# Peptides against a protein of PDB entry 5B16: the designs that were tried, part 58

Target 1, 136 residues: chain A of PDB entry 5B16
Amino acid sequence: TPSRINHNERLEFLGDAVVEFLTSVHLYYLFPSLEEGGLATYRTAIVQNQHLAMLAKKLELDRFMLYAHGPDLCRESDLRHAMANCFEALIGAVYLEGSLEEAKQLFGRLLFNDPDLREVWLNYPLHPLQLQEPNT
Target 2, 136 residues: chain A of PDB entry 5B16 as posed
Amino acid sequence: TPSRINHNERLEFLGDAVVEFLTSVHLYYLFPSLEEGGLATYRTAIVQNQHLAMLAKKLELDRFMLYAHGPDLCRESDLRHAMANCFQALIGAVYLEGSLEEAKQLFGRLLFNDPDLREVWLNYPLHPLQLQEPNT

## One batch from the design tools (peptide; made by RFdiffusion4, then SolubleMPNN)

Design b2_p17_7_s2 (from b2_p17_7, 7 letters changed)
Fold by OpenDDE base, seed 2:
Structure b2_p17_7_s2 (fold): chain B 136 residues (1-136), chain A 17 residues (1-17)
Amino acid sequence: as target 1 above (136 residues)
Amino acid sequence: REELLKKILELLDELVK
């Protein structure tokens, strides 16, 4: 319905901001010696449509999109863009219905397949016990 | 932790490409 489409676009708008914010915050705190240009570059890379679409694929949103909007997504670029937008809408919804923390957790889980990297991304500052870990 | 942070940056570098 038109109303649902409009709502989804609004969620996308919100989600875009949330993804941008979370990315910025984590980069800022995790890499205090990284110059602004580097921070900006990495943020851009993380939030670009191609990457977000890849994250969306982990949730099998590609199958969903093809099922729901197949006729409109014949081109890979169109599908990628739509998946990225859908991912943003999802994050927006998680934030709206849940919390920023829940959005952060979901985003972090998708960003890194390696659980050790995931833990580092999600947790700052370092806990005293984490400082003792030799593999950190 | 520094090694893990380095690995994160390496992954991010790949995204920049």
Scores: peptide ipSAE 0.691, ipTM 0.955, DockQ to the pose 0.798; fails the geometry check
Fold by OpenDDE base, seed 5:
Structure b2_p17_7_s2 (fold): chain B 136 residues (1-136), chain A 17 residues (1-17)
Amino acid sequence: as target 1 above (136 residues)
Amino acid sequence: REELLKKILELLDELVK
């Protein structure tokens, strides 16, 4: 069946969910003392277009976008939005073609330049209090 | 590890601002 949504938009849709999920899971496990409001605040900050565009820049998606759509991206805000969308599509593609683990690794690698912080983020061990809770 | 977690939070706080 033909889709009314183009392929890139579909990948973006998927990638958005993956980024949201990964962010949620890692925040939840790493910071057991944070209330829902705090978790939500940090999640929003991580997945916001401004931040995703920053991550996209590490992949040189800005250069890609300017090459492909330069005339339409004369404003920084337009470029940022496009980069964020492209980043989501890329994560979606990595998940689709590879695995959630691969998406996690890529995302984590981009989130933190510091290898030690990256390791903590990626290898979120269960907190002692979480170990005592059922279904945690 | 606690120090690393603090550093992560600091970075996240900057994103929130």
Scores: peptide ipSAE 0.687, ipTM 0.955, DockQ to the pose 0.863
Fold by OpenDDE base, seed 4:
Order: structure tokens, then sequence, then C-alpha cells
Structure b2_p17_7_s2 (fold): chain B 136 residues (1-136), chain A 17 residues (1-17)
């Protein structure tokens, strides 16, 4: 329905910001010696459509999308784009109805299959120099 | 921990490519 589509687009808008924010924060704290250019490069890589689509696939959104929107997603590129958007909408919904922490946990669980890497990503300590920075 | 961070970067490097 048009209203459902509009709702998903709004959630996508929100989710895009949440994913961008979470990615930025984690990169910033995990890699205090990484220059801005590197941070930006990795952020772009993490939040790019093809990567988000890969994360979406872990949730079997590809099957869902083909079931729900198959005729419009005949091309793989179209499917990836739609999956990325759907993933953003999902994160947006989790943030909206849950919390930033819940969105963080979901995103982190999907980002890394290795539980050790996941733990590091999700639970980063503050670097001593970072502790000296003003609170935002 | 540094080793784990390195591994994360390695994975991210693959995404950049």
Amino acid sequence: as target 1 above (136 residues)
Amino acid sequence: REELLKKILELLDELVK
C-alpha cells in the first residue's frame, strides 16, 4: 500500500542515519590512530549498498524480497539495492521501536560472524586520549 | 586485542576493494 511504502521510506531515512552514526562511532573509538580519510573510507565501505545487502541476506531478506516484490526485482542489482534499503528500514524500525543499543547489537551481530571480533566491535574501550576530548 | 583489531581492519580492507 502507498502508506506502507511511505512508512518504509521514512524508516529507511532514519535507518540510514543510524547505520552511518553507529559505524562512525565504532570506527572512531576502535581506531584512534586512523586518520579521517581512512575512517571515511571504511565507513563508506561498511554502509555501501552492496555490503548492506550482504548483511540483509543473512536475515534472508532476499527470499522475502523476491516473495513480496519479485516482479520488480528481476535484476540482481535491483535486488541488492532493495535489500539495502530494506535493511536500513529494519535498523530504523529497531531504533524507533527499541533503542539505539538494540540497533547497535543487531548491526554488530550481522557485521561480524566471528564472535571475538563482534565482541571487540560492540564493546570498545575508550582510548586514553579519547577520554580527554570534550563530551559532545 | 590488537590482533583482533588488526583482523577487523583486514576484513574492512576487503570491503574497500
Scores: peptide ipSAE 0.692, ipTM 0.957, DockQ to the pose 0.854
Fold by OpenDDE base, seed 1:
Structure b2_p17_7_s2 (fold): chain B 136 residues (1-136), chain A 17 residues (1-17)
Amino acid sequence: as target 1 above (136 residues)
Amino acid sequence: REELLKKILELLDELVK
């Protein structure tokens, strides 16, 4: 049986793949005219440690990390990296114990504060009734 | 919808910068 640390690292590995996959799929379908270079650039921006740490902060993981590992997180860069890893582990756990859909919903909720943008991100292609709605 | 997609790209552009 692997240690808890090893388990978290395995979850990070899985979560990293899930975040990459979800990001790739959503970008691909939402922006059909965007070239590969643009898709890759935006994916990198979304999954970079700085951004994932920002998403993790919305879940108050910073307080958790400082409480549990304060002495090892004196540098902001160290905290960002740790928070990003923790976020990946969380997504990995949600996928493992729940579903890809649950991981998608959680990730989407955190990506956008604006509910209209969130809904566009999560819902592709749009339902025929949604296509007829104004201001979309 | 196109306006919302544009707004998403604008937010993503800010992440790239």
Scores: peptide ipSAE 0.689, ipTM 0.954, DockQ to the pose 0.808; fails the geometry check

Design b2_p17_7_s3 (from b2_p17_7, 8 letters changed)
Fold by OpenDDE base, seed 5:
Structure b2_p17_7_s3 (fold): chain B 136 residues (1-136), chain A 17 residues (1-17)
Amino acid sequence: as target 1 above (136 residues)
Amino acid sequence: REELLKKILELLDQLVK
């Protein structure tokens, strides 16, 4: 199917949705006492470019970006934005080539350095219907 | 588990601020 959007942008689009979805689901189940406003606030905080760039740095995407696009990323804000986009594309690729579970594992692994917190985040019971993957 | 949830919230609060 022909597309006017390049491949990386498409992966970013997909990854953005995956990150949003995973974040939403886990917040929803982990914190049943939080109202929608609180859930939305925390979701925004988790998926914001600044935070995603921080996660991307754990994957050394900063080094990758500087190597590939150094001259265009002289400002920290530009690098942060690029890293966040690249992170989303990477998550999208993991979901596309692997599974939602693999994307969840990668994302959760990066979210928390503390293994105990990571376990709580990753292993909290989810509704079975939410684990179903769409046809790709 | 409650303590772990508290810790998660604390970390998330740091992201919000």
Scores: peptide ipSAE 0.683, ipTM 0.954, DockQ to the pose 0.813
Fold by OpenDDE base, seed 1:
Structure b2_p17_7_s3 (fold): chain B 136 residues (1-136), chain A 17 residues (1-17)
Amino acid sequence: as target 1 above (136 residues)
Amino acid sequence: REELLKKILELLDQLVK
């Protein structure tokens, strides 16, 4: 049986793949005219440690990390990296014990504060009734 | 929808820059 630390690292590995996959799929379908270079650039921006740390902060993981590992997180860069890893582990756990759909929903909720943008991100392609709605 | 997609790209551009 692996240690808790090893388990978290394995979850990070899985979560990293899930975040990459979800990001790739959503970008691909939402922006059919965007070239590969653009898709890759935006994917990198979304999954970079700095951004994932911001998403983690919405879940108050910063308080958790400082409480549990304060002495090792004196640098902001160290905290960002740790928070990003923790976020990946969380997504990995949600996928492992729940589903890809649950991981998608959680990730989407955190990506966008605007509910209209969130719904566009999560719902592709749009339902025919949604296509007919104004302001979309 | 196109306007919302444009707004998404604008937010993503902010992450890139």
Scores: peptide ipSAE 0.688, ipTM 0.953, DockQ to the pose 0.784; fails the geometry check
Fold by OpenDDE base, seed 2:
Structure b2_p17_7_s3 (fold): chain B 136 residues (1-136), chain A 17 residues (1-17)
Amino acid sequence: as target 1 above (136 residues)
Amino acid sequence: REELLKKILELLDQLVK
């Protein structure tokens, strides 16, 4: 329905901001010695449509998109763009219905397949016990 | 932790490419 489409676009708008914010915050705190240019570069890389679409694929949103909007997504670029937008809408919804923390957790889980990297990404400052880990 | 942070940056570098 038109109303649902409009709502989804609004969620996308919100989600875009949330993804941008979370990315910025984590980069800022995790890499205090990284120059602004580097921070900006990495942020751009993380939030670009191609990457977000890849994250969306982990949630099998590609199958969903093809099912729901197949006729409109014949081109890979169109699908990628739509998936990225859908991912943003999802994050927006999680934030709206849940919390920023929940959005952060979901985003972090998708960003890194390696659980050790997830932990580093999600947790700052370092806990005293984490400081004792030799593999950190 | 520094090693893990380094690995994160390496992964991010791949995204920049």
Scores: peptide ipSAE 0.686, ipTM 0.953, DockQ to the pose 0.797; fails the geometry check
Fold by OpenDDE base, seed 4:
Structure b2_p17_7_s3 (fold): chain B 136 residues (1-136), chain A 17 residues (1-17)
Amino acid sequence: as target 1 above (136 residues)
Amino acid sequence: REELLKKILELLDQLVK
């Protein structure tokens, strides 16, 4: 329905910001010696459509999308784009109806299959120099 | 922990490429 589509687009808008924010924060704290250019490069890589689509696939959104929107997603590129958008909408919904922490946990669980890497990503310590920075 | 961070970067490098 048009209203559902509009709702998903709004959630996508929100989710895009949440994913961008979470990615930025984690990169910033985990890699205090990484220059801005590197941070930006990795952020772009993480939040790019093809990667988000890969994360979406872990949730079997590809099957969902083909079931719900198959005729419009005949091309793989179209499917990836739609999956990325759907993933953003999902994160947006989790943030909206849950919390930033819940969105963080979901995103982290999907980002890394290795539980050790996941733990590091999700539970980053504050660097001593970072502790000296003003609170935002 | 540094080793784990390094592994994360390695994975991220793969995404960049």
Scores: peptide ipSAE 0.688, ipTM 0.955, DockQ to the pose 0.853

Design b2_p17_7_s4 (from b2_p17_7, 8 letters changed)
Fold by OpenDDE base, seed 5:
Structure b2_p17_7_s4 (fold): chain B 136 residues (1-136), chain A 17 residues (1-17)
Amino acid sequence: as target 1 above (136 residues)
Amino acid sequence: REELLRKIREYLDKLVA
């Protein structure tokens, strides 16, 4: 059986993919006129460690990390990196044990505190041109 | 909804900056 660390790293691997996928899908549909470069830029910004750490803080993962690994996380950058990884592992776990929908809901809830913005992010209408494109 | 999209865009732009 793999170690707990190995298992967590595997969950992180999965979560990274899930976060990037969800981000990509939402950006694609929300901004139909945005070129690939712009979409990629926004995706990078959303999934960057600093941002994921910010989302992780909403779940008090910073508190958890300092409690469990404080001596190893003296630098803010180290804590941020660890929080981002932990966040990815959490999303991976939610996807694995739950569903993509549950992961999407959790991610969306953390992205936007404003319920109206959250609703648009999660339940966006398709652009007319997107509706005309098959298999979108 | 257009206004909400604008706000989302502003949020993203801040992340990029």
Scores: peptide ipSAE 0.697, ipTM 0.956, DockQ to the pose 0.869
Fold by OpenDDE base, seed 1:
Structure b2_p17_7_s4 (fold): chain B 136 residues (1-136), chain A 17 residues (1-17)
Amino acid sequence: as target 1 above (136 residues)
Amino acid sequence: REELLRKIREYLDKLVA
Protein backbone atom coordinates (compact mmCIF):
# COMPACT_ATOMS: atom_id res chain seq x y z
CA THR B 1 0.00 0.00 0.00
CA PRO B 2 1.43 3.37 -1.02
CA SER B 3 2.13 5.92 1.65
CA ARG B 4 0.17 9.14 1.82
CA ILE B 5 3.02 10.95 0.10
CA ASN B 6 3.25 8.37 -2.65
CA HIS B 7 -0.47 8.62 -3.22
CA ASN B 8 -0.24 12.38 -3.57
CA GLU B 9 2.62 12.03 -6.03
CA ARG B 10 0.55 9.65 -8.12
CA LEU B 11 -2.36 12.06 -8.07
CA GLU B 12 -0.02 14.85 -9.09
CA PHE B 13 1.13 12.76 -12.03
CA LEU B 14 -2.44 12.24 -13.14
CA GLY B 15 -3.46 15.83 -12.50
CA ASP B 16 -0.57 17.18 -14.52
CA ALA B 17 -1.80 15.26 -17.53
CA VAL B 18 -5.40 16.36 -17.00
CA VAL B 19 -4.50 20.03 -16.70
CA GLU B 20 -2.32 19.89 -19.78
CA PHE B 21 -4.96 18.02 -21.76
CA LEU B 22 -7.77 20.39 -20.86
CA THR B 23 -5.58 23.38 -21.62
CA SER B 24 -4.58 21.95 -24.98
CA VAL B 25 -8.11 21.14 -26.06
CA HIS B 26 -9.54 24.50 -25.10
CA LEU B 27 -6.72 26.45 -26.73
CA TYR B 28 -7.01 24.38 -29.89
CA TYR B 29 -10.67 25.18 -30.39
CA LEU B 30 -10.55 28.68 -28.96
CA PHE B 31 -7.90 29.81 -31.45
CA PRO B 32 -8.43 27.87 -34.68
CA SER B 33 -6.01 30.02 -36.67
CA LEU B 34 -3.19 30.03 -34.13
CA GLU B 35 -0.11 28.07 -35.18
CA GLU B 36 1.32 25.24 -33.09
CA GLY B 37 4.04 27.42 -31.65
CA GLY B 38 1.54 29.91 -30.35
CA LEU B 39 -0.65 27.19 -28.87
CA ALA B 40 2.34 25.64 -27.14
CA THR B 41 3.42 29.00 -25.78
CA TYR B 42 0.03 29.67 -24.24
CA ARG B 43 -0.18 26.15 -22.86
CA THR B 44 3.20 26.49 -21.20
CA ALA B 45 2.15 29.79 -19.70
CA ILE B 46 -1.08 28.37 -18.29
CA VAL B 47 0.46 25.26 -16.74
CA GLN B 48 3.65 26.85 -15.40
CA ASN B 49 4.18 26.61 -11.66
CA GLN B 50 3.75 30.32 -11.10
CA HIS B 51 0.33 30.34 -12.71
CA LEU B 52 -0.90 27.13 -11.11
CA ALA B 53 0.24 28.47 -7.75
CA MET B 54 -1.85 31.56 -8.37
CA LEU B 55 -4.86 29.36 -9.04
CA ALA B 56 -4.04 27.34 -5.94
CA LYS B 57 -4.05 30.52 -3.89
CA LYS B 58 -7.69 31.00 -4.78
CA LEU B 59 -8.33 27.75 -2.93
CA GLU B 60 -6.24 28.99 -0.01
CA LEU B 61 -3.74 26.19 -0.45
CA ASP B 62 -1.02 28.58 0.61
CA ARG B 63 -2.48 28.69 4.09
CA PHE B 64 -2.57 24.93 4.17
CA MET B 65 1.03 24.68 3.03
CA LEU B 66 2.27 27.08 5.65
CA TYR B 67 0.35 25.23 8.33
CA ALA B 68 1.57 21.79 7.34
CA HIS B 69 5.02 22.48 5.91
CA GLY B 70 5.99 25.98 6.92
CA PRO B 71 9.56 25.22 7.95
CA ASP B 72 10.27 23.57 4.61
CA LEU B 73 8.96 26.47 2.55
CA CYS B 74 11.31 29.32 3.33
CA ARG B 75 11.53 30.61 -0.24
CA GLU B 76 8.67 31.85 -2.34
CA SER B 77 9.82 29.61 -5.17
CA ASP B 78 9.57 26.58 -2.90
CA LEU B 79 6.08 27.52 -1.84
CA ARG B 80 5.07 28.15 -5.44
CA HIS B 81 6.36 24.76 -6.53
CA ALA B 82 4.64 22.98 -3.67
CA MET B 83 1.37 24.76 -4.34
CA ALA B 84 1.52 23.90 -8.02
CA ASN B 85 2.11 20.25 -7.19
CA CYS B 86 -0.71 20.24 -4.69
CA PHE B 87 -3.00 21.86 -7.23
CA GLU B 88 -2.18 19.17 -9.76
CA ALA B 89 -2.87 16.49 -7.17
CA LEU B 90 -6.22 18.09 -6.43
CA ILE B 91 -7.21 18.13 -10.09
CA GLY B 92 -6.06 14.55 -10.35
CA ALA B 93 -8.24 13.61 -7.41
CA VAL B 94 -11.25 15.39 -8.88
CA TYR B 95 -10.78 13.52 -12.13
CA LEU B 96 -10.23 10.20 -10.36
CA GLU B 97 -13.13 10.46 -7.94
CA GLY B 98 -15.42 12.43 -10.24
CA SER B 99 -15.01 13.02 -13.94
CA LEU B 100 -13.13 14.95 -16.58
CA GLU B 101 -16.10 17.29 -16.78
CA GLU B 102 -15.85 18.08 -13.09
CA ALA B 103 -12.14 18.73 -13.44
CA LYS B 104 -12.85 20.97 -16.43
CA GLN B 105 -15.43 22.96 -14.51
CA LEU B 106 -13.19 23.45 -11.50
CA PHE B 107 -10.24 24.46 -13.64
CA GLY B 108 -12.35 26.91 -15.61
CA ARG B 109 -13.78 28.49 -12.48
CA LEU B 110 -10.29 29.11 -11.20
CA LEU B 111 -8.91 30.40 -14.50
CA PHE B 112 -11.44 33.18 -14.89
CA ASN B 113 -13.21 35.16 -12.22
CA ASP B 114 -15.16 36.93 -14.95
CA PRO B 115 -18.20 34.76 -15.63
CA ASP B 116 -18.40 35.84 -19.27
CA LEU B 117 -14.81 34.85 -19.97
CA ARG B 118 -15.31 31.64 -18.01
CA GLU B 119 -18.30 30.69 -20.10
CA VAL B 120 -16.42 31.26 -23.35
CA TRP B 121 -13.54 29.13 -22.12
CA LEU B 122 -15.74 26.31 -20.85
CA ASN B 123 -17.86 26.17 -23.99
CA TYR B 124 -15.00 25.04 -26.20
CA PRO B 125 -15.34 23.01 -28.22
CA LEU B 126 -18.55 24.76 -29.12
CA HIS B 127 -21.82 22.92 -28.96
CA PRO B 128 -23.44 22.73 -32.41
CA LEU B 129 -26.36 24.86 -31.24
CA GLN B 130 -23.98 27.61 -30.19
CA LEU B 131 -22.98 28.22 -33.80
CA GLN B 132 -26.10 30.34 -34.13
CA GLU B 133 -25.18 32.57 -31.22
CA PRO B 134 -24.32 36.17 -32.04
CA ASN B 135 -20.75 37.26 -31.62
CA THR B 136 -20.00 39.18 -28.46
CA ARG A 1 -17.91 37.11 -28.44
CA GLU A 2 -14.93 38.51 -30.30
CA GLU A 3 -14.45 40.99 -27.49
CA LEU A 4 -14.42 38.19 -24.95
CA LEU A 5 -11.89 36.25 -27.01
CA ARG A 6 -9.73 39.34 -27.15
CA LYS A 7 -9.84 39.63 -23.38
CA ILE A 8 -8.87 35.99 -22.99
CA ARG A 9 -6.00 36.59 -25.40
CA GLU A 10 -4.88 39.54 -23.32
CA TYR A 11 -4.93 37.40 -20.21
CA LEU A 12 -2.80 34.78 -21.90
CA ASP A 13 -0.37 37.35 -23.24
CA LYS A 14 0.18 38.62 -19.72
CA LEU A 15 1.00 35.10 -18.59
CA VAL A 16 3.52 34.72 -21.39
CA ALA A 17 5.25 37.98 -20.51
Scores: peptide ipSAE 0.701, ipTM 0.955, DockQ to the pose 0.801; fails the geometry check
Fold by OpenDDE base, seed 2:
Structure b2_p17_7_s4 (fold): chain B 136 residues (1-136), chain A 17 residues (1-17)
Amino acid sequence: as target 1 above (136 residues)
Amino acid sequence: REELLRKIREYLDKLVA
């Protein structure tokens, strides 16, 4: 229904901001010596449609999208764009109905399959020279 | 930790490429 479509677009709007914010914060703390240009470049890369679509694929949202909107998604680029938007809407919904922390956790889980990398990403304020992590 | 950060950086570099 039109109301559902509008609601989804609103969630996309919110999710876009959440993804952007989370990405910015984690990059900022993980790479304290990286200049603004580098931070911006990485942020752009993380939030680009192709990447978000890849993350969405891990949740098998592609299958869902094809089921729900198959006739309108004949091109891969269209599917990618729709997947990215759907991913943003999902993050927006998680934030709205849950919390920023839950959104952060979900985003982190999808960014890195490797639990060690995921932990580093999520624990952004940790000092690189932490003695508890001498071999990492 | 330095190694893990490097791996994250590598992942990001691949996204940029």
Scores: peptide ipSAE 0.701, ipTM 0.955, DockQ to the pose 0.854; fails the geometry check
Fold by OpenDDE base, seed 3:
Structure b2_p17_7_s4 (fold): chain B 136 residues (1-136), chain A 17 residues (1-17)
Amino acid sequence: as target 1 above (136 residues)
Amino acid sequence: REELLRKIREYLDKLVA
């Protein structure tokens, strides 16, 4: 059986894909007039370690990391990277044990503290220009 | 809604910078 570390790495692998997918889908629907390059730029910005670490901080994962891995997190960049990985593992676990919907909801809650912005992010309607796109 | 989208866009632009 895999070690705990191996298990966490596997969850991180899964979570990375889930975060990438959710981000892509929401950006696509929210900004129907935005070119591919712009979509890709925003996606990169959302899923970058620095941003994911900020989201992780909202869950107070920083406190956990300092407690569990303090000696290895002397540099801010190391802490940020570790928090981002932990966040991905968390999302992976939520998807694995729950559903994509649950992962989406959690991710959205963390992205926007403002309930109105959160609702817009989570509830992306199809725009007229997107009606010609496949629904499957 | 357009105003909210603008605010989201602003958030994203800050992340890109």
Scores: peptide ipSAE 0.703, ipTM 0.957, DockQ to the pose 0.850

Design b2_p17_8_s1 (from b2_p17_8, 7 letters changed)
Fold by OpenDDE base, seed 2:
Structure b2_p17_8_s1 (fold): chain B 136 residues (1-136), chain A 17 residues (1-17)
Amino acid sequence: as target 1 above (136 residues)
Amino acid sequence: RQEEILEELRRKLAELA
């Protein structure tokens, strides 16, 4: 329905910001001596549609998208873009229905298959105010 | 290009692991 579509677009809007924020925060604290250009380069690589679509595939969103929207996704690029958007909407929903922490955990789990890298990404000390984040 | 950047990121993270 149009209402659902609009809702998903709104979730995407929110999720985009959440992904951007989480990525930025983690990079900022993980690499305190890295110049802005380097931080931006990593962030771009992480949050671009190509990569987010790859993360979405880990959740088998490709199968979902093809099932739900197959006729509109005849091109790989279209599918990739849609998957990225869907991923953002998912993150947005997780944030909205849950918490930033839950979004962070989900995002981090998908970002790295290597558990050691995942642990570094997720557990590296960040801003102390994170302790004030709602726990849902 | 993206993958190369991500690999570099992974290397940097590995240094922290």
Scores: peptide ipSAE 0.537, ipTM 0.928, DockQ to the pose 0.869
Fold by OpenDDE base, seed 5:
Structure b2_p17_8_s1 (fold): chain B 136 residues (1-136), chain A 17 residues (1-17)
Amino acid sequence: as target 1 above (136 residues)
Amino acid sequence: RQEEILEELRRKLAELA
């Protein structure tokens, strides 16, 4: 059995892929006339550590990180990086223990505070989420 | 730069709402 640290790293690995995938799929369908470079630009902005850390703050992961690792996170950039990684791990866990749909919903809720934008992102157009992976 | 891109995204989504 891997250590707790290794387990979290594995979840982060999975979550990174899930976030990347969901972001890519949504952008692809929402903007059919946007070239690859534009899609990639939006994706990068959404999934980069700075943004994921902002999403993580909505889940109060900053408090969690400071509580658990305060002395090691004296720099803002260090905290941001840790929060982003933890966020990915959480998304990975939601996907693993729940479903891609649940991960999609959680991610979408955090991405946009505006309910109208959230609705568009999540539901227009409808996105097929048929990717299946074995549970652990 | 990131925030500008995200704001542009939000504007584009608003057009689809």
Scores: peptide ipSAE 0.660, ipTM 0.949, DockQ to the pose 0.883
Fold by OpenDDE base, seed 3:
Parts: sequence; C-alpha cells; structure tokens
Structure b2_p17_8_s1 (fold): chain B 136 residues (1-136), chain A 17 residues (1-17)
Amino acid sequence: as target 1 above (136 residues)
Amino acid sequence: RQEEILEELRRKLAELA
C-alpha cells in the first residue's frame, strides 16, 4: 500500500490544481476587462509558495511543521516551501473529502482579512456550469 | 460601492504581484 507520505503528495497534487482553478475562475469573473497577462500575473502572485505559506501561517501550520519536521526546516525557504505544500495538501483534502465549495470558502476566507473584499471574492457571480460541484 | 471594492482588491493584488 502507498505510504502516508505518498498520499500527502497526491493530496498536494490535487490541491495545487484546486487552488489554481479557484484563483483563475474568480479572477476571470472579477476582472472582465483585465487582459490575460494581468490575470496571469495576479494568479501567480496568489498561488506562489510565499503567499500560500502566509495563508498556511494563518492556520498556524508553522507550529505544526516545526514540531513535526523541525530538523529539516532550518532554512526559511525550506519552511516556506513545506508550508505551501502542506496548505495545498489541506485544500486537496478539503476538496476530496468535502466539496469544491468548501475549498472555495476556506481559501477565500484566508485570502482576505477584510470582510468586504472577502465577500466580493467569494460571492461574485460565476458561470452557471461552474456552480455545479462534483459528488465526493 | 462594489466597484470601489473591486478597485481596492485590484490594488491589493497588484501589491502582492
């Protein structure tokens, strides 16, 4: 059977795609006049390891990582990368065990501390077909 | 108001980029 480590890597793989997708969809609809280059720039900024690590810190994953993997995370860059991966795995797990909507809500809640920005991000109209969630 | 919020959002995203 696959190791737990392999399972986490698989969740990370899935979570990476979910984060990418959610970011892309929301940016696309929020900024209909923004050209592809601008959309891509914003997406990169949102999904980059440094930013995802910051989001992970809001969940206090840094404390967990230092406890579980401290010896391997002596460098800031290593910790950042690990936290980003952990965050992706978490999102992947939320999607897998819950729903895309739940992943969306968690991600959006962490993206913005400002309630007004958060509300706009989360509740901006999406294409009707994009509102359908897979059965998990 | 929503437009103002979008502008602020754009600004924050630009800062992040």
Scores: peptide ipSAE 0.406, ipTM 0.893, DockQ to the pose 0.111
Fold by OpenDDE base, seed 4:
Structure b2_p17_8_s1 (fold): chain B 136 residues (1-136), chain A 17 residues (1-17)
Amino acid sequence: as target 1 above (136 residues)
Amino acid sequence: RQEEILEELRRKLAELA
């Protein structure tokens, strides 16, 4: 596998963790009385490939993928999976080259088209450790 | 079902807005 592909896979690995973490933390604090099962249900819905692919489409990653890898993505399921992976890699890159806050802002912006919902998601009080930006 | 869950989430967030 080319180094470029390996790099993307590594970024995807990192991005997966970031997406999972941000989702978990926000759900945890937004819904303090919601049981684990409910939290997990929302998290699953947010981080599943189907949803991440939808978020990726907002960034027009589908156009990018079809342009670069069209022949390999004849099936919608393949495209969706690739888009989700690419989205994770992007979030990973944003975290790596920027910050967790930048990743949070990008992710939150894409999660909700409604600005009111976005504001609730992004600005709900979080743990102090989340307010303290980690070093990158 | 995933879309239904996300819709529910949005409704819950709306209650907090």
Scores: peptide ipSAE 0.658, ipTM 0.950, DockQ to the pose 0.897

Design b2_p17_8_s2 (from b2_p17_8 with E1M T2N E3D E11K)
Fold by OpenDDE base, seed 1:
Structure b2_p17_8_s2 (fold): chain B 136 residues (1-136), chain A 17 residues (1-17)
Amino acid sequence: as target 1 above (136 residues)
Amino acid sequence: MNDEILEELEKRIRELA
């Protein structure tokens, strides 16, 4: 049986893929005329550690990290990387224990504080996940 | 640069609202 640490690393691996996938799909459908380079640029910005750490902060994962690890995360950059990894693990866990739709909803809620932007991101145009699971 | 890119993204998404 893998250690707790190993399990978290595996969840990070899974979560990284889920975040990348969700981001890619939403960008692809929202901007049908945008070239690959533009799509990739937005994706990179969304999934960068700095941004994911900001999303993690909305869930107060920073407080968790400082409580759990403290001194070894004194530098802001170290904390940011740890938070990003933790966020990936969280998304991975949500996908694993829940569903891709649940991961999508959580991620979308965190991406935008503006409810109008959030609505567009999640629902316009209709997402393939919504087409498959209209009642979810 | 990351913030600027994200800001641009939000502007473009808003145009779809």
Scores: peptide ipSAE 0.673, ipTM 0.946, DockQ to the pose 0.873
Fold by OpenDDE base, seed 4:
Structure b2_p17_8_s2 (fold): chain B 136 residues (1-136), chain A 17 residues (1-17)
Amino acid sequence: as target 1 above (136 residues)
Amino acid sequence: MNDEILEELEKRIRELA
């Protein structure tokens, strides 16, 4: 319905900002000596549709997309774009209904399969979001 | 290109682990 579409688009709008922000903050603190260009390069790689779609697959959003919108997703690129948008909407919803910390945890958990990398990303150095929302 | 950049990122993060 138009209402549902509008709601999803609004969540996507919010989620896009959240993903961008979280990525930026983590990169900034992880690499204090890295110049802006390098930070931007990593951010772009993390937040572009290609990568977000891969993260979406970990949540099996591809199954949902094909079920709900299969006829409209005849191209791989279309599916990827739709999945990325859906992922952003999900992050937006988590932030909206939960907290920035919850969005951070979900996003970080999906970014890395390696628990060691995940730990560094989320906790080293001590992240300002943990200070702001220590007990969620 | 994206995969290569992400691999580099993981390498750098691993150095901090």
Scores: peptide ipSAE 0.672, ipTM 0.946, DockQ to the pose 0.896
Fold by OpenDDE base, seed 2:
Structure b2_p17_8_s2 (fold): chain B 136 residues (1-136), chain A 17 residues (1-17)
Amino acid sequence: as target 1 above (136 residues)
Amino acid sequence: MNDEILEELEKRIRELA
């Protein structure tokens, strides 16, 4: 429905901001001596559509997208873009319906396959919300 | 380019582990 499409786009808008914010915050604290240019470079790499689409694939969103919107996604580039947008919408929804912490956890789990990297990413520094929700 | 940057990032994060 048109309403659902509009809602999804709004979630994407929100999710885009959340992804960028989380990325920025983590990079900022992980690398306190890294210049702005370096931080920006890493952020760009993390949040660009190609990478987000890859993260989306880990959730098998590609299968979902092909099932739901196959006729509209004949090109690989179109699918990638749609997957990235869908991923943003998902993060937006998690933030909206859950919390920033939940969005952070989900995003972090997907960013790295290596558990050791996840731990560093998610726990450096400790976010106030982690203190409030230690079991997340 | 993206893969190289991300690889570098992971390397740097690993150094913090």
Scores: peptide ipSAE 0.672, ipTM 0.946, DockQ to the pose 0.887
Fold by OpenDDE base, seed 5:
Structure b2_p17_8_s2 (fold): chain B 136 residues (1-136), chain A 17 residues (1-17)
Amino acid sequence: as target 1 above (136 residues)
Amino acid sequence: MNDEILEELEKRIRELA
C-alpha cells in the first residue's frame, strides 16, 4: 500500500496530464487558425509552475503548504514548485474522484477572474460532457 | 514574459466573447 506521499505524487502525475490535456483541448478549439507554435506558447504559459502556483494561491494552498512543510519550503522557488505540484495533485484528485468535467470546471474557474473570459474558455465550443452534466 | 503571454491570451479570448 502506497504512503500518503506516494499517493500525492501519483495524483500529481495524473493531474499533470489532465491540466495539459484540458489546456491543449481548449486552446485548440478557441484558436483554430493558430499554428502549433502559438498554441504551445500559450499552453506553456498556462501550465508553468509559476502560473499554477498562482492558481493554487487562489485556493489558499500556500497556507496549507506553509503549515505542513514550512521549514522545507524556505525558498520562494521551492514553494512555487511545491504549490504547482500540489495544484496538479488536486486536479488529479478531482478527475479521479469526480470527472474530467469537474476538473475542467475547477481549472477554468481559477484561470480567469473575469466571468466573461471564463465562460468563453469553458464553453467555446460546448463540450459534450457539458450537455450531459449541465450543472457540473 | 509569462504575464505578457497570458495577457495576450486574455485579449484574444475576450475577442471571442
Scores: peptide ipSAE 0.670, ipTM 0.946, DockQ to the pose 0.887

